Peptides against a protein of PDB entry 3ESW. Designs and how they scored, part 21

Target 1, 322 residues: chain A of PDB entry 3ESW
Amino acid sequence: NNIDFDSIAKMLLIKYKDFILSKFKKAAPVENIRFQNLVHTNQFAQGVLGQSQHLCTVYDNPSWHSIVLETLDLDLIYKNVDKEFAKDGHAEGENIYTDYLVKELLRYFKQDFFKWCNKPDCNHCGQNTSENMTPLGSQGPNGEESKFNCGTVEIYKCNRCGNITRFPRYNDPIKLLETRKGRCGEWCNLFTLILKSFGLDVRYVWNREDHVWCEYFSNFLNRWVHVDSCEQSFDQPYIYSINWNKKMSYCIAFGKDGVVDVSKRYILQNELPRDQIKEEDLKFLCQFITKRLRYSLNDDEIYQLACRDEQEQIELIRGKTQ

## One batch from the design tools (peptide; made by RFdiffusion4, then SolubleMPNN)

Design b2_p23_8_s2
Fold by OpenDDE base, seed 2:
Structure b2_p23_8_s2 (fold): chain B 322 residues (1-322), chain A 23 residues (1-23)
Amino acid sequence: as target 1 above (322 residues)
Amino acid sequence: SEEEKKKKEEIVKKLQKKIEKLK
């Protein structure tokens, strides 16, 4: 009997697809109980859930995408992308164009568009007066600041004129298009929205040790790529652990299609104790949230994303064995 | 924090200087 290897391969592929899809079906009652118990008993799990409820969906706003595209100098951006693509990109095909776009957006955002704000300039003394600013502490937003999802306002006194300057920490990325200044939180927030506005697959990466950045899914590289707007960095996941010698415990990526522990990509040395949650519970939590985010997707979308997730997990494992 | 960023920038500058000396 000639074993029809093609028929067997097709049957195995179908069974594999069905197996993958079965993982994304509605959660069993036991999984729901485990999830509820975990988020009610573990503060870190509650924090990850709370972040996922915001970060996984907030950037999927078509009205915000339009406002972003209307605010950016698209002519300059595409002119620069086309110029860089014309040098080297033609040999690599059209898929590399998005990598050039992200690199230009990093340049444009840092050099032309957004400003780092350690301390605000004095509202009375004008530009380049931040050196004269003394922090007085933080307070809640006023009535105007509250319109723009402001949780905290940093208060500064000018040593020269004695006036008070407020630095509201806005979480509304549309307000950040106006203010064009901030720290890592504001930078990453607005830059995540910018990348999303170009139709890119983007994740927001939260590090427990007070840093945040993006990941972009490169179709050319066929993987998630580190993107840090503050650093104008593309594909340099080692910056934090090696270049900054930063100690870190957790890096969690939040995207529309999932929540992923990406700590293995970024924590290359100086790992802090991972004592906030059991590893099994964190894995369960991320999978459970990811499953919920995919409930509205069709079987083909679920399968494609699951294949992407598997390739990422393989990448993250191999990177530790080198 | 602002102090942490300044420390990071100093570390990066020190590392860049070390890398330039190793070339």
Scores: peptide ipSAE 0.007, ipTM 0.366, DockQ to the pose 0.010
Fold by OpenDDE base, seed 1:
Structure b2_p23_8_s2 (fold): chain B 322 residues (1-322), chain A 23 residues (1-23)
Amino acid sequence: as target 1 above (322 residues)
Amino acid sequence: SEEEKKKKEEIVKKLQKKIEKLK
């Protein structure tokens, strides 16, 4: 009897798919209890949950995407992408072009569009006066600043004219399209929205040690790629641990389709104690939030994302981050 | 080449369509 190996293979694939899908079913009562207990008893877990409630969904706003695309110099961006794409002679399809797009967006954002702001310029003295600014502290937003999701306003006094300048730390990325200045938080926030506005798969990466960046899923490289708008960096996950010699404990990626501990991608040396949560509990938390984010997806979408997750986990275990 | 130009135009059109589907 010729064993129909093709039929057996198909049957095994179906069973495997069903097994994978079973992991993304509605959480069992025991898992819900574990989750609730974890977020109520562990401050780090509560923080991750709170961030996920914002960062996983806020950038999926079509109206914001339209405003971004209307604000950017798309003609310049695409001209530069086309120029760089033409140099490499890559007849290779849409996938590699997207990598060039992200690289140009990094260039455009840092060089042409957004500005780093350690201290604001004096509102009275004008441009290039930040050196004359003394920090007085921080306060809550006024009524106007509060309209743009502002939690904190940094206050500065000009040493030359004595006037006060306010530097509101806006979390509204649409307001950041107007102000076009900030630190790592504002940079990453707006840049994440920019990448999303091009229809890209993007995650916001939070590092516990006061830095934030993006990841982009490259269809060409078939993996998550490090993207730092502040550094104009593409696929350089090592820059923090190696180049900066930064000590880090946690890097958590937040995307529409999941929350992932990506610490292994970025923490290559100088690891700080991971004492904020048990490793098993962090793994459970990220998986639980990820399941919730996927509840509205169909079986094929869930399966495709699960396959992507498995590939990423294999990458992270093997240290194959280039 | 005209073929490379067409491929680029198709890529731009597909990206634009993805952007339009997000509108």
Scores: peptide ipSAE 0.009, ipTM 0.391, DockQ to the pose 0.017
Fold by OpenDDE base, seed 5:
Structure b2_p23_8_s2 (fold): chain B 322 residues (1-322), chain A 23 residues (1-23)
Amino acid sequence: as target 1 above (322 residues)
Amino acid sequence: SEEEKKKKEEIVKKLQKKIEKLK
């Protein structure tokens, strides 16, 4: 019996595609009940859901992308990218170019565009006066600050002139194009929008231990790449655990196509207790949210994303076995 | 444990073989 291996292979591929697609069908009633119970009973699950409702979709705004592209020095950016790309001369030009673009955007953002603000300068005394600023606490936004999705306003008194300076913590990334200053939150927020404005696949990574960064999907590397705008870091997921000796419990990535526990990529040592949720429940939660985000996609898009997800899971498993 | 490492390696190999067949 000549086993038609090609026919068997085709049949197996069809069955596998159908199996994958079956996971993204409408949630069963039991899954909906489990999800609702989890987000009503577990505070960490509520937090992940709340973040997903914002972070997964907020950056997919064409009007914001246009404003970003009009605000950046695109001529400088592309000139620098072209210059670096020309040095490495690789025949694989189209896919690797995007990695050079992200690296230049990291440089441009940190060096030319945005500023770190631990304390604001005194509005009266001018630049380089932050050392004279004493924190008085935080308050809610005023009527003007509230227009820009401001959660809190840090209040500082100048030790030199006695005047009060307000440091609004704006969550509107378009306002951040004007203010051009902040901490890790403002940096990551605006930089996520910048990367999205170039049509890139980007995730916002939330760390429970008060840090945030991005991931970019490199078509050249065919994987998610760590990107930290604060550190001008590309593909250095180890910097927190190893270089900073940071203790961490959870890293969750939020993107348009899914929510993923990426803790395994970043938590290499000094892992804190993961006691906020059961591992099975967190896995279920991320999968359930991801399923909802993909509900409007066609079968081919779902299949491609599912293949990418499986590749990422392999990477995350291997990283813990090395 | 060495057993958990071996189990993870087997999972990785199985997943990799599936992905290679999808390319």
Scores: peptide ipSAE 0.006, ipTM 0.330, DockQ to the pose 0.057
Fold by OpenDDE base, seed 4:
Structure b2_p23_8_s2 (fold): chain B 322 residues (1-322), chain A 23 residues (1-23)
Amino acid sequence: as target 1 above (322 residues)
Amino acid sequence: SEEEKKKKEEIVKKLQKKIEKLK
């Protein structure tokens, strides 16, 4: 009996596909109860859920993508991408072109487009006057600022002219295309939208220790790639733990297709206690939210994403970026 | 077991190669 190894392999693949798809079926009543109990009893779980309700879907706005593409200097961006791509001897149509695009978007965003704002410039004295600004505190948004999803406004007084300058912390990324300034929150918010506007698979990474960045899925590298717009950083997940010697406990990635604990990618040393939630409950929470986000996808999409997830989990366990 | 992890890794690698060929 010639064991048709190909037939057995096909049958095993079908059974494996069915097994994977079975995990994405509607949640059992027991899972719903566990989820409800977890988000009602654990503040960290509630926070992750709340963030997922916004960050997983907010950037999937075609109208915003159009506004972004109309606002960016696409001619400059593509000129620079094409130049660097050609310089490295790559042929047109290679999946690596997208990596060059993301690298140029990082360059363009940091060097040409967006500004870091420790303190605002004085509205009266003009550019390069931030050194003269004294913080007076924070207040709620005014009627105009409230139109742009502003949660808080930092208030500064100019030591030179005595005038008050407002620095609204806008959460509307379209307003950030106009203001072109902020800190890590504004940078990551707008840059996430920019990457999404180019049709890229992007996740927003929240770190509990007051930092945020992106990941994009590189089709060339066939993995999630660290992207920090503030640092102009591409594929440098070690920068926080190693270069900054930052202490961290949790890094959670939020994307349209799922929520993933990516802490193992970024927390390489100086790990803080992971005491906010049980590891098993966090894993359950992320899987439950991911399952809900994928509920409308077809079996092939679910299977492809599940294969991607399994690869990522292997990467995160091995601690080796390929 | 470490062997089960290795077997899963081989399956995932084979699946990835197939998914890449189906794109």
Scores: peptide ipSAE 0.006, ipTM 0.311, DockQ to the pose 0.065; fails the geometry check

## One batch from the design tools (peptide; made by RFdiffusion4, then SolubleMPNN)

Design b2_p25_2_s3 (from b2_p25_2, 11 letters changed)
Fold by OpenDDE base, seed 1:
Structure b2_p25_2_s3 (fold): chain B 322 residues (1-322), chain A 25 residues (1-25)
Amino acid sequence: as target 1 above (322 residues)
Amino acid sequence: SKKQLEEFEKKLMEKFKEELKKELE
């Protein structure tokens, strides 16, 4: 009797789908208790939860998207994308166009739009005076600065004129469209919003060792792609561990559809001790938050996202970007 | 995308068939 392998395989696929969907059902009471205990007893877990409550949802603001699109030079951006797309001559389909768009946005943002600010220019002496600025420390925001989600203001004194210049560390990305300057935090914050404003699937990646960047889901490459606005970098996850020889312990990605430990993508050498939380508890935490973020999705949407998650996990285990 | 899911399912089906053949051999 010829075993109908196709029929059996189809049955297994159905069972697999049901199994995957079962993981995203309403959390059992025991899982809720475990989650509550974890976030109340582990500071790192509480930090991840707190970040997820902000980073997973804040960029899904249609009003902000409109403001971004009205502020950017879209004519220049699309002109450059079209030019680069035409050069490659590859009929590789519409999906590759989005990769060119992200690459142009990286160029445009770093070269034309935003500025790195190690020290501010003196408000009195004008442009290119940052070399004359001495840090005096940090303080809380004033009444005006507080309107733009500012937690800290760096204070500088000009060695030339003696005047004080304030560098508020704004967390409001709309304010950053005006100021157009900052460090890795401001760069990543605004650039994440910019990518989201083009309707892209984007995650904010937090590294415990004081760096942040983005990931973009490329439909052409069918995977999450490293994107660093500060470095004008596309698909170079190795730059931190290899090029910078940076020591790292945790990289956590925050998106509208989930929270994922992406440490294996970026920590290729010089791994620091992962002693802030048990590995099993971190895995549980990320899965639990992801599950909550997907509660409103239908079974087909859940299944599609879960299949994408499984592909990413396989990629991370194999150490090969497919 | 729907196409990506279909490709994933196709690969998964192929893996299932290979594993089934190994278990039945």
Scores: peptide ipSAE 0.223, ipTM 0.802, DockQ to the pose 0.778
Fold by OpenDDE base, seed 2:
Structure b2_p25_2_s3 (fold): chain B 322 residues (1-322), chain A 25 residues (1-25)
Amino acid sequence: as target 1 above (322 residues)
Amino acid sequence: SKKQLEEFEKKLMEKFKEELKKELE
């Protein structure tokens, strides 16, 4: 009996597609109940949901993309990308070009465009006066600051002139195109928008231990790639656990197409207790939110994304993030 | 991309064949 393995495998592929698509159908009543109970009883779950409602959709704004592209020095960026691309002479030019673009955007953003702000300069004394600034605490935004989605304003007093300088923590990335300064939150926020403005698949990664970064889906590498604008880092997921010796518990990626626990990519050592939620509940939560984000997609789009998700899960299990 | 999906499906087909062979041996 010559078992036609090809025919059986084709049948299995069809059944697999049907199975995958079935997971993205409307949630059963029991799943909705489980979800509601989880987000009402678990603070971490509520936080993940709240972040997903913002981070998964906020960057999909065509008007913002236009403003970004009009603000950046595109001539310089593409000149540098073309220059670096030409050196390597790659035959598979189109897919790898995007990796060069992301690397140049990292360079451009850190070196030419955005500034790290531990303390602001004194508004009265001018540039390079941050050393004279003493923190007085934080307060709510004023009427002007509130126009730009500001939750907190850090207050500083100049030791030299005695004047107060406000450092508003703006969440409006368009305002950040003007201010061009911040910490990891502002860096990641604006850089996520920048990458999205080039039509890239991007996720915002939240780490519970007070850091944030991006992931970009490289068509060349056929995987999600670590991207940290603060560090000008491309494909170095190990920098936190190994280089910084950072202790971490959770890394959650937020994108337009899903929410994914990516902790296994970044937490390589010094893992903190994962005691905020049961692992099964976190997995359920991420899957449930992802399912909701995909409700408007067609079967082909759902299947393509699910195949990509499966590849990522295999990668995360095998530890093959070289 | 369409190419990536085709490559994934190819790998999946190969995996299915391997598992089928193991179960039928």
Scores: peptide ipSAE 0.184, ipTM 0.774, DockQ to the pose 0.655
Fold by OpenDDE base, seed 3:
Structure b2_p25_2_s3 (fold): chain B 322 residues (1-322), chain A 25 residues (1-25)
Amino acid sequence: as target 1 above (322 residues)
Amino acid sequence: SKKQLEEFEKKLMEKFKEELKKELE
């Protein structure tokens, strides 16, 4: 009896697709109640929801993408990408070109475009005077600074000339194209927008222990790839736990298509207590927000994304076992 | 991508076939 294994496998695939799609149907009343209760009773859950409302959508702005592309030296970027791509030949296919692009954008951003600002230079004394700056504290934004989504302004006094220098912490990434300086927040904010402006699938990763970075979905590698603009790092998720010996509890990725707990990718050692929320509640929260973000997508898009999600979950499970 | 989905489905189909063979053997 030649069992038609192909026919049976096709039927199983159809049933699998239907099962996956069923998870993304309109939320049941019980799920809505659970969600509402969770975000009202758990501060961490409320924080994740609040971040998702901003980070999942803010970078999907075509007008911002145009401004970014007009501001960057695209000729230099593509020249360098083409040069590196040509060295390896076309044997790896067209999908690897995007990995070269992201690597060049990391180089360009850190080396040519943006600056780290631990302390600002003195506005009066000029360049390379940050060593003379003493922090006086933080203030609210003035009328001009408030135009660029500024939450706080750090105030510094120059030990040499006595003048005050303001360092506004701008959250407007378009303003950051002008200022071209900041810390991990400003770096990640603008770099996330830059990657999005090239039409890439990008997530913003928030770490509870005061760091932020990106993930890029590589079509060549067929996975989410760690990207840190501050470190010019590509595919080095271990740098925090191993190289920095950083203690961490939560890493949450925010993208247009979902919110994902990616802690397992980055927290390889020195894990801090995960006591801010029950693990089941966090999983539920991320899934619920993800489901909402996908409500307007068709069945094929939902299925494709769900398959990608399952692959990522398998990767995250295997990574802990290696 | 569509190609990645096709590759995933292909792998899934192969796994289903392998499991089916094991259950029938």
Scores: peptide ipSAE 0.199, ipTM 0.781, DockQ to the pose 0.739
Fold by OpenDDE base, seed 5:
Structure b2_p25_2_s3 (fold): chain B 322 residues (1-322), chain A 25 residues (1-25)
Amino acid sequence: as target 1 above (322 residues)
Amino acid sequence: SKKQLEEFEKKLMEKFKEELKKELE
C-alpha cells in the first residue's frame, strides 16, 4: 500500500495554516492579564511597549513619504541604481533591483546628504569650527525647538568667539531633512523614513547598549537584512560584536507588523547579562504586541507574515546569517 | 511575496514528508 505522502502533506499544510491563524485571534483574558501585569511591574517591558507605540507606526505617514521623495535627488539615485543593475546578469533581476536601491540609498545618505555631528560648528564662526566647541551640558528645548519633537538640546561654547551654539536633538525626521546632521539616533530615524518612503518593509532596531540601526526585508535574499546608515553597511550584522568588539544584551526590532527580539542576529560574542526581563516574558511581550499590530489584517496576510516570521526564527536558530 | 510563500510551503511540505517517513520506519 503506497502511502500517498503528497496528500497527507497537503492536509498537514491546511491544519498548519489553521493552527497559525488561531494564534492571531483575539487575546484570551489570561493573556491580557499577563500583559498588563508585565508592563506595570517590569521597567524593561514598559520601555519596549512605549517604543513600539511610536516606532511601529510613526513612519507609516504618506505625507512624510511625499516630502522625502521631493527632497532627495531621485534622478541621481535611480541613475546609480540603474547603472549597477545593468552590470548584473542575475536571473532574479526584478528582486535584486531593490537591494541595489538600498545600497545606493546608503551611499547617497552618507556621502551626499547627511552629516555626522559629534560637535556642532559655531553658529558665528561658520563651517569647520567644531574643534573650537566646548560642551556646557544639556537643557530642555525652547519654544521653536519644541515644535520638532525635541527632547534635549546640547549646549556648546565657542573657545574662539565665546558665543553659545545650540545642538537640538530633534526626533522629527522631517526637521532632519532640513538640518541634515546628527548622531546614530538622527541617522537611523531619518534613514528609516527614507527606506519606508520607497515602499520598503523596514524595522527599526534598538540596542540597549546605546546604538540603533535598521533592517530591510530583501525579496531577493528572502530575509531581513541588516542596514546601518552610519556605517553605510548592508548585510553585515557582525560589525558590532566582531569588528567593534561591542558588548550587548538586547537588540529589539520594531516594525509595522511586529516586534521581534533579534539579539541572536547581532550578539555573536561578549554577551552581557540578560537580566532585565525573563526570557519567557520577553518572548510573550513581543508576540503579544505583534498580535495586536496584526488585528486588522485578513487571514491571508496573517498567514503570509507568520510564515515569514517562522522562516526568520529558523534562520536565527541556525545562525545562517553570514 | 507570493513566490516566497510558495517556496516556504514547498519546503514545509518536504519537511512534513520527511517526518512522516521517519515515523513510519
Scores: peptide ipSAE 0.228, ipTM 0.811, DockQ to the pose 0.714

